# Peptides against a protein of PDB entry 7AL2, part 10

Target 1, 85 residues: chain A of PDB entry 7AL2
Amino acid sequence: YEIMLIRPKTIDDINYVVDQVLEESNPVILDLSFLEKESPANFKLAGEKIKQMRSNYGAEALLLSRCNDKNLIIIAPKGVSLVRK

## One batch from the design tools (peptide; made by RFdiffusion4, then SolubleMPNN)

Design b1_p10_3_s2 (from b1_p10_3 with D3E Y4F)
Fold by OpenDDE base, seed 4:
Structure b1_p10_3_s2 (fold): chain B 85 residues (1-85), chain A 10 residues (1-10)
Amino acid sequence: as target 1 above (85 residues)
Amino acid sequence: MDEFIESIIN
């Protein structure tokens, strides 16, 4: 598989993330900082999509970095384990 | 921790 990196700005970008995780089985490193600052609605939508992938498809999510300039989360499809040591 | 983040991550 491939690891995708994206800083989503639009709904299309959010849907791209969903496609990568669920259809392509690729982990995605997301930077949600743009949505958090520029679109509360799409920021909420992105969060809902992540929760849906976790609840319905066995995806996992981990926080990589949280600061003023970054909100990095990795989403892994079922079968790719995310382990915190 | 941020409530949003807590609701998203494992």
Scores: peptide ipSAE 0.519, ipTM 0.896, DockQ to the pose 0.181
Fold by OpenDDE base, seed 2:
Structure b1_p10_3_s2 (fold): chain B 85 residues (1-85), chain A 10 residues (1-10)
Amino acid sequence: as target 1 above (85 residues)
Amino acid sequence: MDEFIESIIN
């Protein structure tokens, strides 16, 4: 698999993340900082998509970093285990 | 941690 890195700005970007996780089985390192600052609605949407991927498809999501300019979440598809060490 | 972030991660 490939690890995708994206800072989504649009709904198309959010859907791209979903496609990468569910269709391509690629983990995604997702920076939600743009949406958080610029679009509360799309920020919420992104969160709902992550929840849906976890609930319905066995994806995992972990916080990597939370600071002023970054909100980094890794989303891994089922079959790619996220392990804290 | 943000309540929102807490709600979306494992």
Scores: peptide ipSAE 0.516, ipTM 0.896, DockQ to the pose 0.187
Fold by OpenDDE base, seed 5:
Structure b1_p10_3_s2 (fold): chain B 85 residues (1-85), chain A 10 residues (1-10)
Amino acid sequence: as target 1 above (85 residues)
Amino acid sequence: MDEFIESIIN
């Protein structure tokens, strides 16, 4: 698999993340900081999509970094294990 | 960590 990196800015970007995780089975490291600052609606949507992937498809999500200018989360498909040590 | 992020991650 490949690990995708994206800082989503649009709904298309959010859908791209969903496609990568569910269809391509690729982990995605995404920075939600743009959406959080610029589009509260799409920020909420992105969060809902992540929760849906976790609930319905067994995806996992971990926080990598949280600060004022970045909000990094890794989302892994069911076949990829995320382990915090 | 805020409530929103906590709701997203495992």
Scores: peptide ipSAE 0.517, ipTM 0.895, DockQ to the pose 0.186
Fold by OpenDDE base, seed 1:
Structure b1_p10_3_s2 (fold): chain B 85 residues (1-85), chain A 10 residues (1-10)
Amino acid sequence: as target 1 above (85 residues)
Amino acid sequence: MDEFIESIIN
């Protein structure tokens, strides 16, 4: 698998993330900072998509970094485990 | 941690 890095700006980008996780089985490192500041609606949508992937497809999501200019989440598809040591 | 992030992550 590949690890994708993306800072989504549009609904198309959000759907791209979903496709990468569910169809390509690629983990995605996701920076939500653009959506958080520019589009509350799409920010919420992105969150809902992440929750749906977790609830329905066994994806996992972990916070990597949170500060005033970053909101980094890693989303891993089922079969790629995220381990905290 | 804010409530939104808590709702997203495991």
Scores: peptide ipSAE 0.519, ipTM 0.896, DockQ to the pose 0.188

Design b1_p10_3_s3 (from b1_p10_3, 3 letters changed)
Fold by OpenDDE base, seed 4:
Structure b1_p10_3_s3 (fold): chain B 85 residues (1-85), chain A 10 residues (1-10)
Amino acid sequence: as target 1 above (85 residues)
Amino acid sequence: FDEFIESIIN
């Protein structure tokens, strides 16, 4: 698989993330900092999509880093395990 | 944000 890196800015970007995780089985490292700052609605939508992927498809999500410039979350499809030690 | 992240991550 490939690991995708994306800082989504639009709904199309959010849907692209969903496609990568569910259809391509690629983990995605998301930087949600743009949505958090510029679109509360799309920020919420991104969260809802992550929840849906976890609940319905066995995806996993983990916070990688949060600071002023970045809000990094990794989403892994079922079969790619995220482990925190 | 804390409530958001708690609801999103495992």
Scores: peptide ipSAE 0.446, ipTM 0.882, DockQ to the pose 0.179
Fold by OpenDDE base, seed 5:
Structure b1_p10_3_s3 (fold): chain B 85 residues (1-85), chain A 10 residues (1-10)
Amino acid sequence: as target 1 above (85 residues)
Amino acid sequence: FDEFIESIIN
């Protein structure tokens, strides 16, 4: 698999993330900082999509970093284990 | 935002 890295800005980007995780089975490292600052509605939508992937498809999500410039979350499809040591 | 993150991650 591939590990995707994206800073989503639009609904299309959010749907691209969903496609990568569910259809391509690729982990995605997301930077949600743009949505958080520029589109509260799409920020909420992105969160709901992540929760749906976790609830319905067994995806996992982990916070990597949070600051003013970054809001990094990794989403892994079922079968890819995320381990914090 | 903290509550949002907690709702998203495992």
Scores: peptide ipSAE 0.446, ipTM 0.882, DockQ to the pose 0.181
Fold by OpenDDE base, seed 3:
Structure b1_p10_3_s3 (fold): chain B 85 residues (1-85), chain A 10 residues (1-10)
Amino acid sequence: as target 1 above (85 residues)
Amino acid sequence: FDEFIESIIN
């Protein structure tokens, strides 16, 4: 698999993340800082999609970093283990 | 934000 890195700005970007996780089985490192600042609606949508992937497909999500200008989360498909040491 | 993160991460 590949590890994708994306800072989504549109609904199309959010759906691309879903496709990468569910269809391609690729972990995705997300920077949600743009959506958080510029689109509260799409920020909420991104969260809903992550919860759906966790609930329905066994995906896992982990916070990597939170700063004033960054909001990094990794979402991994089922079978890729995320471990915090 | 804290509530959002708590709701979506494992």
Scores: peptide ipSAE 0.450, ipTM 0.883, DockQ to the pose 0.178
Fold by OpenDDE base, seed 2:
Structure b1_p10_3_s3 (fold): chain B 85 residues (1-85), chain A 10 residues (1-10)
Amino acid sequence: as target 1 above (85 residues)
Amino acid sequence: FDEFIESIIN
């Protein structure tokens, strides 16, 4: 698999994340900082999609880093294990 | 949005 990196800015970007996780089985490292600052609605949508992937498809999501310029979350599909030590 | 992020992640 591939690890995708994206800072989503649009609904198309959010849907791209969903497709990568569910259809391609690729982990996605996403930076939500743009949506958080520029589009509260799409920020909420992104969160809802992440919750849905966790609840319905066995995806996992972990916070990697949060600061002023970045809000990094990794989403892994069911077949990829995320381990924090 | 700390509470929101906390609700999203495992």
Scores: peptide ipSAE 0.443, ipTM 0.883, DockQ to the pose 0.181

Design b1_p10_3_s4 (from b1_p10_3, 5 letters changed)
Fold by OpenDDE base, seed 2:
Parts: structure tokens; C-alpha cells; sequence
Structure b1_p10_3_s4 (fold): chain B 85 residues (1-85), chain A 10 residues (1-10)
């Protein structure tokens, strides 16, 4: 698999994340900072998609970094284990 | 959105 990195700005970007996780089985490291600042609606949508992937498809999500200019989350598809050490 | 973010991840 590949690890995708993206800072989504549009609904198309959000759907791209979903496709990468569910269809391509690729983990995605996403920076939600743009959506959080520029589009509360799309930020909420992104969160709902993440929750749906977790609840319905066995994806896992982990916060990597939360700071002033970054909101980094990794989403891993089922079969890719996220481990804290 | 911190509480919401926590809800997304956990």
C-alpha cells in the first residue's frame, strides 16, 4: 500500500480520502487545518466521513499533531494497524 | 472543535 498525504480543501478532496481508504486500502495522513479554518461545514463533513469509515468499515483514526497551523490525523484502513509506542 | 475532533478519533 501507499501512504497518502493531503490537506483537503474541497468536498472532492474529502471524497478522495474516502476512496483512498476504502477502495485503495491506503492509509491517509490528512491535515484538517484548512477545513477547520475555512469551512466549518466541510470540516464537519470530513469528521462524519471518518466516523463512518471507523464504524462501518473497520478503519482506525489517530491524532498525530494538533498545533496552531496543523491538524494532522492518520486514517488507516482495515488491515493496517495503528500502534502507539 | 476540539471536542468534536476527539469524537471523530475516539
Amino acid sequence: as target 1 above (85 residues)
Amino acid sequence: FDEFLDSIIN
Scores: peptide ipSAE 0.381, ipTM 0.863, DockQ to the pose 0.193
Fold by OpenDDE base, seed 3:
Structure b1_p10_3_s4 (fold): chain B 85 residues (1-85), chain A 10 residues (1-10)
Amino acid sequence: as target 1 above (85 residues)
Amino acid sequence: FDEFLDSIIN
């Protein structure tokens, strides 16, 4: 698999993340900082999509970095283990 | 936002 990196800005970008996780089975390192600042609605949508992938497809999510300017989360498809030590 | 992020991850 490949690890994708993306800072989504649009709904199309959000759907691209879903496609990468579910169709391609690729982990995605996701920077939500743009959506958090510029589009609260799409920020919420992104969160709902992550929850759906976790609930329905066994995806996992892990916070990588959180500060005023960055919001990095990794989403992994089922079969890719995320472990915090 | 922080509470929402926690809900997304956990």
Scores: peptide ipSAE 0.381, ipTM 0.861, DockQ to the pose 0.189
Fold by OpenDDE base, seed 4:
Structure b1_p10_3_s4 (fold): chain B 85 residues (1-85), chain A 10 residues (1-10)
Amino acid sequence: as target 1 above (85 residues)
Amino acid sequence: FDEFLDSIIN
């Protein structure tokens, strides 16, 4: 698989993430900082999509980094394990 | 820590 890196800015970007995880089975490292700052609605949407992927498809998510200009989360499809030690 | 973020990953 490939690991995708994206800083979503639009709904199309959010849907792209969903396609990468569910259709392509690729982990995605997301920087949600743009949505968090510029679109609370789309930030919430992105979060709901992540929760849906976890609940319905066995995806996993972990926070990688949180600071002023970064909000990095990795979302992995079922079969790619995320482990925090 | 943002409670919404917490709900996303946990």
Scores: peptide ipSAE 0.384, ipTM 0.860, DockQ to the pose 0.193
Fold by OpenDDE base, seed 1:
Structure b1_p10_3_s4 (fold): chain B 85 residues (1-85), chain A 10 residues (1-10)
Amino acid sequence: as target 1 above (85 residues)
Amino acid sequence: FDEFLDSIIN
């Protein structure tokens, strides 16, 4: 698999993340900071998509970094294990 | 982190 890195700005970007996780089985390192600042609606949508992937497809999400200018989350498909030590 | 972020990772 590949690890994708993206800072989504549009709904198309959000759907790209979904495709990468569910169809390509690629983990995605996601920076939600743009959506949080620029589009509350799309920020919410991104969160709902993450929840759906977790609930329905066994994806997992882990917060990597939270600061004033970054919201970094890794989303892993079911076949990729995230382990926190 | 805020409640929203908590809800998407937990």
Scores: peptide ipSAE 0.385, ipTM 0.862, DockQ to the pose 0.198

Design b1_p10_4_s1 (from b1_p10_4, 3 letters changed)
Fold by OpenDDE base, seed 3:
Structure b1_p10_4_s1 (fold): chain B 85 residues (1-85), chain A 10 residues (1-10)
Amino acid sequence: as target 1 above (85 residues)
Amino acid sequence: MDEILSFADK
């Protein structure tokens, strides 16, 4: 697999993330800071998609960094384990 | 900044 890095700006970008996790089985590191600032509606949509991937497909989502300028999350498909030591 | 490995509800 590959690790994808993306700062989504559009609905197409959000759907690309879903495709990478569910169809390609690639972990994705997301920066949601653009959506949070510029599109509350698409920020909410991104959150709903992440919840759906967790609930329906066994994906795992962890917060990597949260500050005023960053909102970094990793989403891993079911076959990739995220381990905290 | 330090990484914060916790479950995200987003």
Scores: peptide ipSAE 0.035, ipTM 0.622, DockQ to the pose 0.231; fails the geometry check
Fold by OpenDDE base, seed 1:
Structure b1_p10_4_s1 (fold): chain B 85 residues (1-85), chain A 10 residues (1-10)
Amino acid sequence: as target 1 above (85 residues)
Amino acid sequence: MDEILSFADK
């Protein structure tokens, strides 16, 4: 698999993330800071998509960093385990 | 190894 990095800005970007996780089985490191600031509706949509991937497809999602300029989340598809030592 | 906490929206 590949690890994708994206700071989504549009619905197309959100759908890209969903496709990468569910269809390509690639982990995605997301920065949601743009959506959070510029589009509350799309930020909410992104969150809903993450929850759906967790609930329905066995994806895992972990907050990596939250500060003023970053909102970093990793989403791992089922079969790619997130491990903390 | 520790368990991973899932992301939760605020």
Scores: peptide ipSAE 0.043, ipTM 0.599, DockQ to the pose 0.132
Fold by OpenDDE base, seed 2:
Structure b1_p10_4_s1 (fold): chain B 85 residues (1-85), chain A 10 residues (1-10)
Amino acid sequence: as target 1 above (85 residues)
Amino acid sequence: MDEILSFADK
């Protein structure tokens, strides 16, 4: 598999993330900082999509970093395990 | 390095 990196800016980008996780089985490292600042609605949508992937498809989602300029999250599809030591 | 946490609703 590939690890995708994206800072979503549009609904198309959000859908791209969903496709990568569910259809391509690729982990995605997301920076949600653009949506959080520029589109509260799309930020909420992104969060809802992440929750749906967790609840319905066995994806895992971990917060990697939260600071003033970044909101980094990794989403892993069901076949990829995220392990913290 | 930031601690890795489970994603929680904001």
Scores: peptide ipSAE 0.040, ipTM 0.614, DockQ to the pose 0.187
Fold by OpenDDE base, seed 5:
Structure b1_p10_4_s1 (fold): chain B 85 residues (1-85), chain A 10 residues (1-10)
Amino acid sequence: as target 1 above (85 residues)
Amino acid sequence: MDEILSFADK
């Protein structure tokens, strides 16, 4: 698999993340800080998509870093385990 | 982003 990195800015970017996780089975490291500041509606949409992937498809989502200009999350598909050592 | 776990909590 590949690990995708993205800071989504549009609905198309959000859908790209969904495709990578569910169709390609690729983990995605994403920064939601742009959406959180510039589009609360799309930020909420991204959150709902992440919740759906977790609830319906067994994806995992972990917060990596949270500050004023970063909101870093990793989303892993069901077949990829996220492990803290 | 409710229900997202912190990496430190996993």
Scores: peptide ipSAE 0.037, ipTM 0.629, DockQ to the pose 0.229

Design b1_p10_4_s2 (from b1_p10_4, 3 letters changed)
Fold by OpenDDE base, seed 3:
Order: C-alpha cells, then sequence, then structure tokens
Structure b1_p10_4_s2 (fold): chain B 85 residues (1-85), chain A 10 residues (1-10)
C-alpha cells in the first residue's frame, strides 16, 4: 500500500479520500484545516464520511495534531493497524 | 496545545 497525504478543498477531494481508503486500501493523512475554515458544510461532510468508514468498514481514525491552526488526522483501512505506545 | 494520536470523531 501507499500512504496518501491530502489537504481536501472540495467534495471531489473528500470522495477521493474515501476511494483511497476503501477501494485502494491506502492509509490517508488528512489536513482538514482548509475545510474547517472555508466550508463548514464540507467539513461536516468529511466528518460524516470518516464516521461511516469507521462504522461500516472497520477503518480507524486518529488525531495526529490538533491546535488552533492545524487539524491532522490519519485514516487507516481495516488491514492496517495504528498502534500507540 | 496539539493532541497526539487520540481517537478522532471527525
Amino acid sequence: as target 1 above (85 residues)
Amino acid sequence: MDELLSFADE
């Protein structure tokens, strides 16, 4: 697999993330800071898609960095384990 | 402060 890095700006970008996780089985590191600032509606949509991937497909989502200026999340497909030591 | 490797619900 490959690790994808993306800062989504559009609905197409959000759907690309879903495709990478579910169809390609690639972990994705997301920066949600653009959506959070510029599009509350698409930020909410991104969150809903992440929740759906967790609930329906066994994906795992962890917050990597969160502050006033950053919102970094990793989403891993079911076959990739995220371990905190 | 940044949060590191916590469960995300968004």
Scores: peptide ipSAE 0.037, ipTM 0.614, DockQ to the pose 0.282
Fold by OpenDDE base, seed 5:
Structure b1_p10_4_s2 (fold): chain B 85 residues (1-85), chain A 10 residues (1-10)
Amino acid sequence: as target 1 above (85 residues)
Amino acid sequence: MDELLSFADE
């Protein structure tokens, strides 16, 4: 698999993340800080998509960093385990 | 639980 890195800015970017996780089975490291600041509606949408992937497809989402200009999350498909030591 | 390594709220 590949690890994708993206800071989504549009709905198309959000859908790209969903495609990478569910169809390509690639982990995605994403920064939601742009959406959180610039589009609360799309930020909410991104969150809903992540929750759906977790609930319906066994994806995992782990917060990597949270500050005023970063909201870094890794999303892993069911076949890739996120392990905290 | 590490403050930077937690399940995302999103």
Scores: peptide ipSAE 0.036, ipTM 0.615, DockQ to the pose 0.266
Fold by OpenDDE base, seed 2:
Order: sequence, then C-alpha cells, then structure tokens
Structure b1_p10_4_s2 (fold): chain B 85 residues (1-85), chain A 10 residues (1-10)
Amino acid sequence: as target 1 above (85 residues)
Amino acid sequence: MDELLSFADE
C-alpha cells in the first residue's frame, strides 16, 4: 500500500480521502487546518466522514499533532494496524 | 511523540 499525504481544501479532496481509505486501502495523513479555518461546514463534513469510516468500515484514526498551524490525523484502513508503544 | 498520539474525535 501507499501512504497518502493531503491537506484537504475542497469537498473533492475530502472524497479523495474516503476513496483512498475505503477503495484503495491506503493510509492517509491529513492536515485539516485549512478546512478548520476556511470552511466550518467542510471541516464538519470531514469529521463526519472520518467517524463513518471508523464506525462502519473498521478504520482507525489517530491525532498526530494539534497546534495553531496544523491539525494532523492519520486514518488507517482495516487491515493496517496503528500501534502505539 | 507518544504524548501527542490519541484517538481522533474528528
């Protein structure tokens, strides 16, 4: 598999993330900082999609970093395990 | 960093 890196800016980008996780089985490292600042609606949508992937498809999502300029999350599809020591 | 890793609420 590949690890995708993206800072989503549009609904198309959000859908791309969903496709990568569910269809391609690729982990995605997301920076949600653009959506958080520029589009509360799309930020909420992104969060809802992440929750749906967790609840319905066995994806895992971990917060990697939260600061003024970054909101970094990794989403792993079912079959890719995220392990913290 | 281990302390930054948590389950995402988003």
Scores: peptide ipSAE 0.037, ipTM 0.614, DockQ to the pose 0.251
Fold by OpenDDE base, seed 1:
Structure b1_p10_4_s2 (fold): chain B 85 residues (1-85), chain A 10 residues (1-10)
Amino acid sequence: as target 1 above (85 residues)
Amino acid sequence: MDELLSFADE
């Protein structure tokens, strides 16, 4: 698999993330900071999509960093485990 | 090695 990095800005970007996780089985590192600031509606949508992937497809979503300029989340598909040593 | 349990809240 590949690890995708994206700071989504549009609905197309959100759908890209969904496709990468569910269809390509690629982990995605997301920065949601743009959506959070610029589009509350799309920020909410992104969150809903993440929750759906967790609930319905066994994806995992881990908050990596949350500060004023970053909202970093990794989403791992079911086949990729997030582990701590 | 432990599984990560701190899921994102959004």
Scores: peptide ipSAE 0.038, ipTM 0.612, DockQ to the pose 0.195

Design b1_p10_4_s3 (from b1_p10_4 with T4L S10K)
Fold by OpenDDE base, seed 3:
Structure b1_p10_4_s3 (fold): chain B 85 residues (1-85), chain A 10 residues (1-10)
Amino acid sequence: as target 1 above (85 residues)
Amino acid sequence: MEELLSFADK
């Protein structure tokens, strides 16, 4: 697999993340800070899509960093484990 | 590390 990095800005970007996780089985590190600041509706949509991937497809989703200008999350598809040592 | 589910609901 590949690890994808993206800062989503549009609904198309959100759907790209879904495709990478569910169809390509690639982990995604994403920065939600643009959506959080510029589009509350699409920020909410992104969160709902992540919840759906977790609930229906066994994806894992963890917060990596939260500060004033960053909202970094990792989404891992089923079969790729996230482990903290 | 915090699960996104609870974080995203804020």
Scores: peptide ipSAE 0.044, ipTM 0.639, DockQ to the pose 0.186
Fold by OpenDDE base, seed 4:
Structure b1_p10_4_s3 (fold): chain B 85 residues (1-85), chain A 10 residues (1-10)
Amino acid sequence: as target 1 above (85 residues)
Amino acid sequence: MEELLSFADK
């Protein structure tokens, strides 16, 4: 698999993330900071998509970094385990 | 923060 990195800015970007996780089985590292600042609606949408991937498709999501200008989350598809040591 | 906690583990 590939690890995708994206800072989504549009709904198309959000859907791209979903496609990468569910169809391509690629982990995605997202920076949600743009959506959080610029579009509360699309930020909420992104969150709902992540919840759906977790609940319905066995994806895992882990917060990597949260600060003033970053909101980094990794989403791993089913079969790619996120492990904390 | 509440939204993050709702969909991602820390």
Scores: peptide ipSAE 0.047, ipTM 0.643, DockQ to the pose 0.933; fails the geometry check
Fold by OpenDDE base, seed 2:
Structure b1_p10_4_s3 (fold): chain B 85 residues (1-85), chain A 10 residues (1-10)
Amino acid sequence: as target 1 above (85 residues)
Amino acid sequence: MEELLSFADK
């Protein structure tokens, strides 16, 4: 698999993330800082998609970093285990 | 902030 890195800005980007996780089985490292700042609606949508992937498809989502200019999470498909030391 | 906590583990 590949690890995808994206700072989504549009609904198309959000759907790209969903496709990568569910269709391609690729983990995605997301920076949600643009959506959080620029589009509350799309930020909420992104969160709902992530929750759906967790609840319905066995994806894992882990917060990597939350600071002033970055909001980083990793979303991993069911076949990829995230382990924290 | 609360939304982030709802969709990702720490």
Scores: peptide ipSAE 0.186, ipTM 0.783, DockQ to the pose 0.917
Fold by OpenDDE base, seed 1:
Structure b1_p10_4_s3 (fold): chain B 85 residues (1-85), chain A 10 residues (1-10)
Amino acid sequence: as target 1 above (85 residues)
Amino acid sequence: MEELLSFADK
């Protein structure tokens, strides 16, 4: 698999993340800071999509970093486990 | 932070 990195700005980007996780089985490291600042509606949508991937497809989501400039989350498909050591 | 906690683990 590949690890995708993206800072989503549009609905198309959100759908890209979903496709990468569910169809390609690629983990995605995404920065939600743009959506959080510029589009509360799309930020909410992104969150809903993440919840759906977790609830319906066994994806995992882990907060990597949260500050004024970053809102970094890793989304892992069911086939890729996130492990804390 | 509340939004993040709703869909991602810390």
Scores: peptide ipSAE 0.247, ipTM 0.782, DockQ to the pose 0.968

Design b1_p10_4_s4 (from b1_p10_4, 4 letters changed)
Fold by OpenDDE base, seed 3:
Structure b1_p10_4_s4 (fold): chain B 85 residues (1-85), chain A 10 residues (1-10)
Amino acid sequence: as target 1 above (85 residues)
Amino acid sequence: LDELLSFADR
């Protein structure tokens, strides 16, 4: 598999993330800082999609960095283990 | 992640 890196700006970008995790089985490192600042609605949508992938498909998500201008997370498909020690 | 999701759900 590949590890994808993306800072989503549109709904199309959010759906691309979903496709990468569920269809391509690729982990995705996301920076949500753009959506958080520029589109509260799409920021909420991104969160809902993450919840759906966790609940329905066994994906895992982990917060990597949260500060004033960064919001980094990793989403891994089922079969890729994320471990915080 | 719960903190992240809490922010996203506002």
Scores: peptide ipSAE 0.044, ipTM 0.664, DockQ to the pose 0.194
Fold by OpenDDE base, seed 2:
Structure b1_p10_4_s4 (fold): chain B 85 residues (1-85), chain A 10 residues (1-10)
Amino acid sequence: as target 1 above (85 residues)
Amino acid sequence: LDELLSFADR
């Protein structure tokens, strides 16, 4: 698999993340800082999509970093385990 | 996003 990195800015970008996780089985490192600042509606949408992937498809999502500059989350599809060393 | 765990909290 590939690890995708994206800072989504549009609904198309959000849907791209969903496609990467569910269709391509690629983990995604996601920076939600743009949406959080610029579009409360799309930020909420992104969150709902993440919840749906976790609840319905066995995806795993973990917060990597939350600061004033970044809101980094990794989303891993089912079958890709996230392990801390 | 409230249900998301930090990496350290797993």
Scores: peptide ipSAE 0.041, ipTM 0.658, DockQ to the pose 0.249
Fold by OpenDDE base, seed 1:
Structure b1_p10_4_s4 (fold): chain B 85 residues (1-85), chain A 10 residues (1-10)
Amino acid sequence: as target 1 above (85 residues)
Amino acid sequence: LDELLSFADR
């Protein structure tokens, strides 16, 4: 698999993340800081999609970093184990 | 802590 990196800015970007995780089985490192600051609605949508992937498809998500200008998470498809030590 | 970050860290 490949690890995708993206800072989503649009709904298309959010759907790209979903496609990468569910269809391509690629982990995605996301920076949600743009959506958080610029589009509360799309930020909420991104969160809902992440929850859906976790609940329905066995994806895992891990918070990597939270600071002023970054909101980094990794989301991994089922079969790729995320381990926080 | 917002809802999304809370869920992502679970």
Scores: peptide ipSAE 0.046, ipTM 0.668, DockQ to the pose 0.632
Fold by OpenDDE base, seed 5:
Structure b1_p10_4_s4 (fold): chain B 85 residues (1-85), chain A 10 residues (1-10)
Amino acid sequence: as target 1 above (85 residues)
Amino acid sequence: LDELLSFADR
C-alpha cells in the first residue's frame, strides 16, 4: 500500500480521502487545519466521514499532532495496524 | 480514541 498525505480544502478532497482508505486500502495522513479554520461545515463533514469509516469499515484513526497550525490525523484501513508504544 | 479524535471530528 501507499501512504497518502493531504491537507483537504474541499469536499472533493474529503471524498478523495474516503476513496483512498476504503477503495485503495491506503492509509492517509491528513491535516484538517485548513477546514477547521476556513470551513467549519466541511470540517464537521470530514469528521463524520472519519467516524463512518471507523464504525462501518473498521478503519482506525489516531491524532498525531494538534496545534494552532496543524491538525494531523492518520486514518488506516482495516488490516493496517496503528500501534502506540 | 474519542478523546484524541475530538480535535478532528467535532
Scores: peptide ipSAE 0.044, ipTM 0.664, DockQ to the pose 0.197

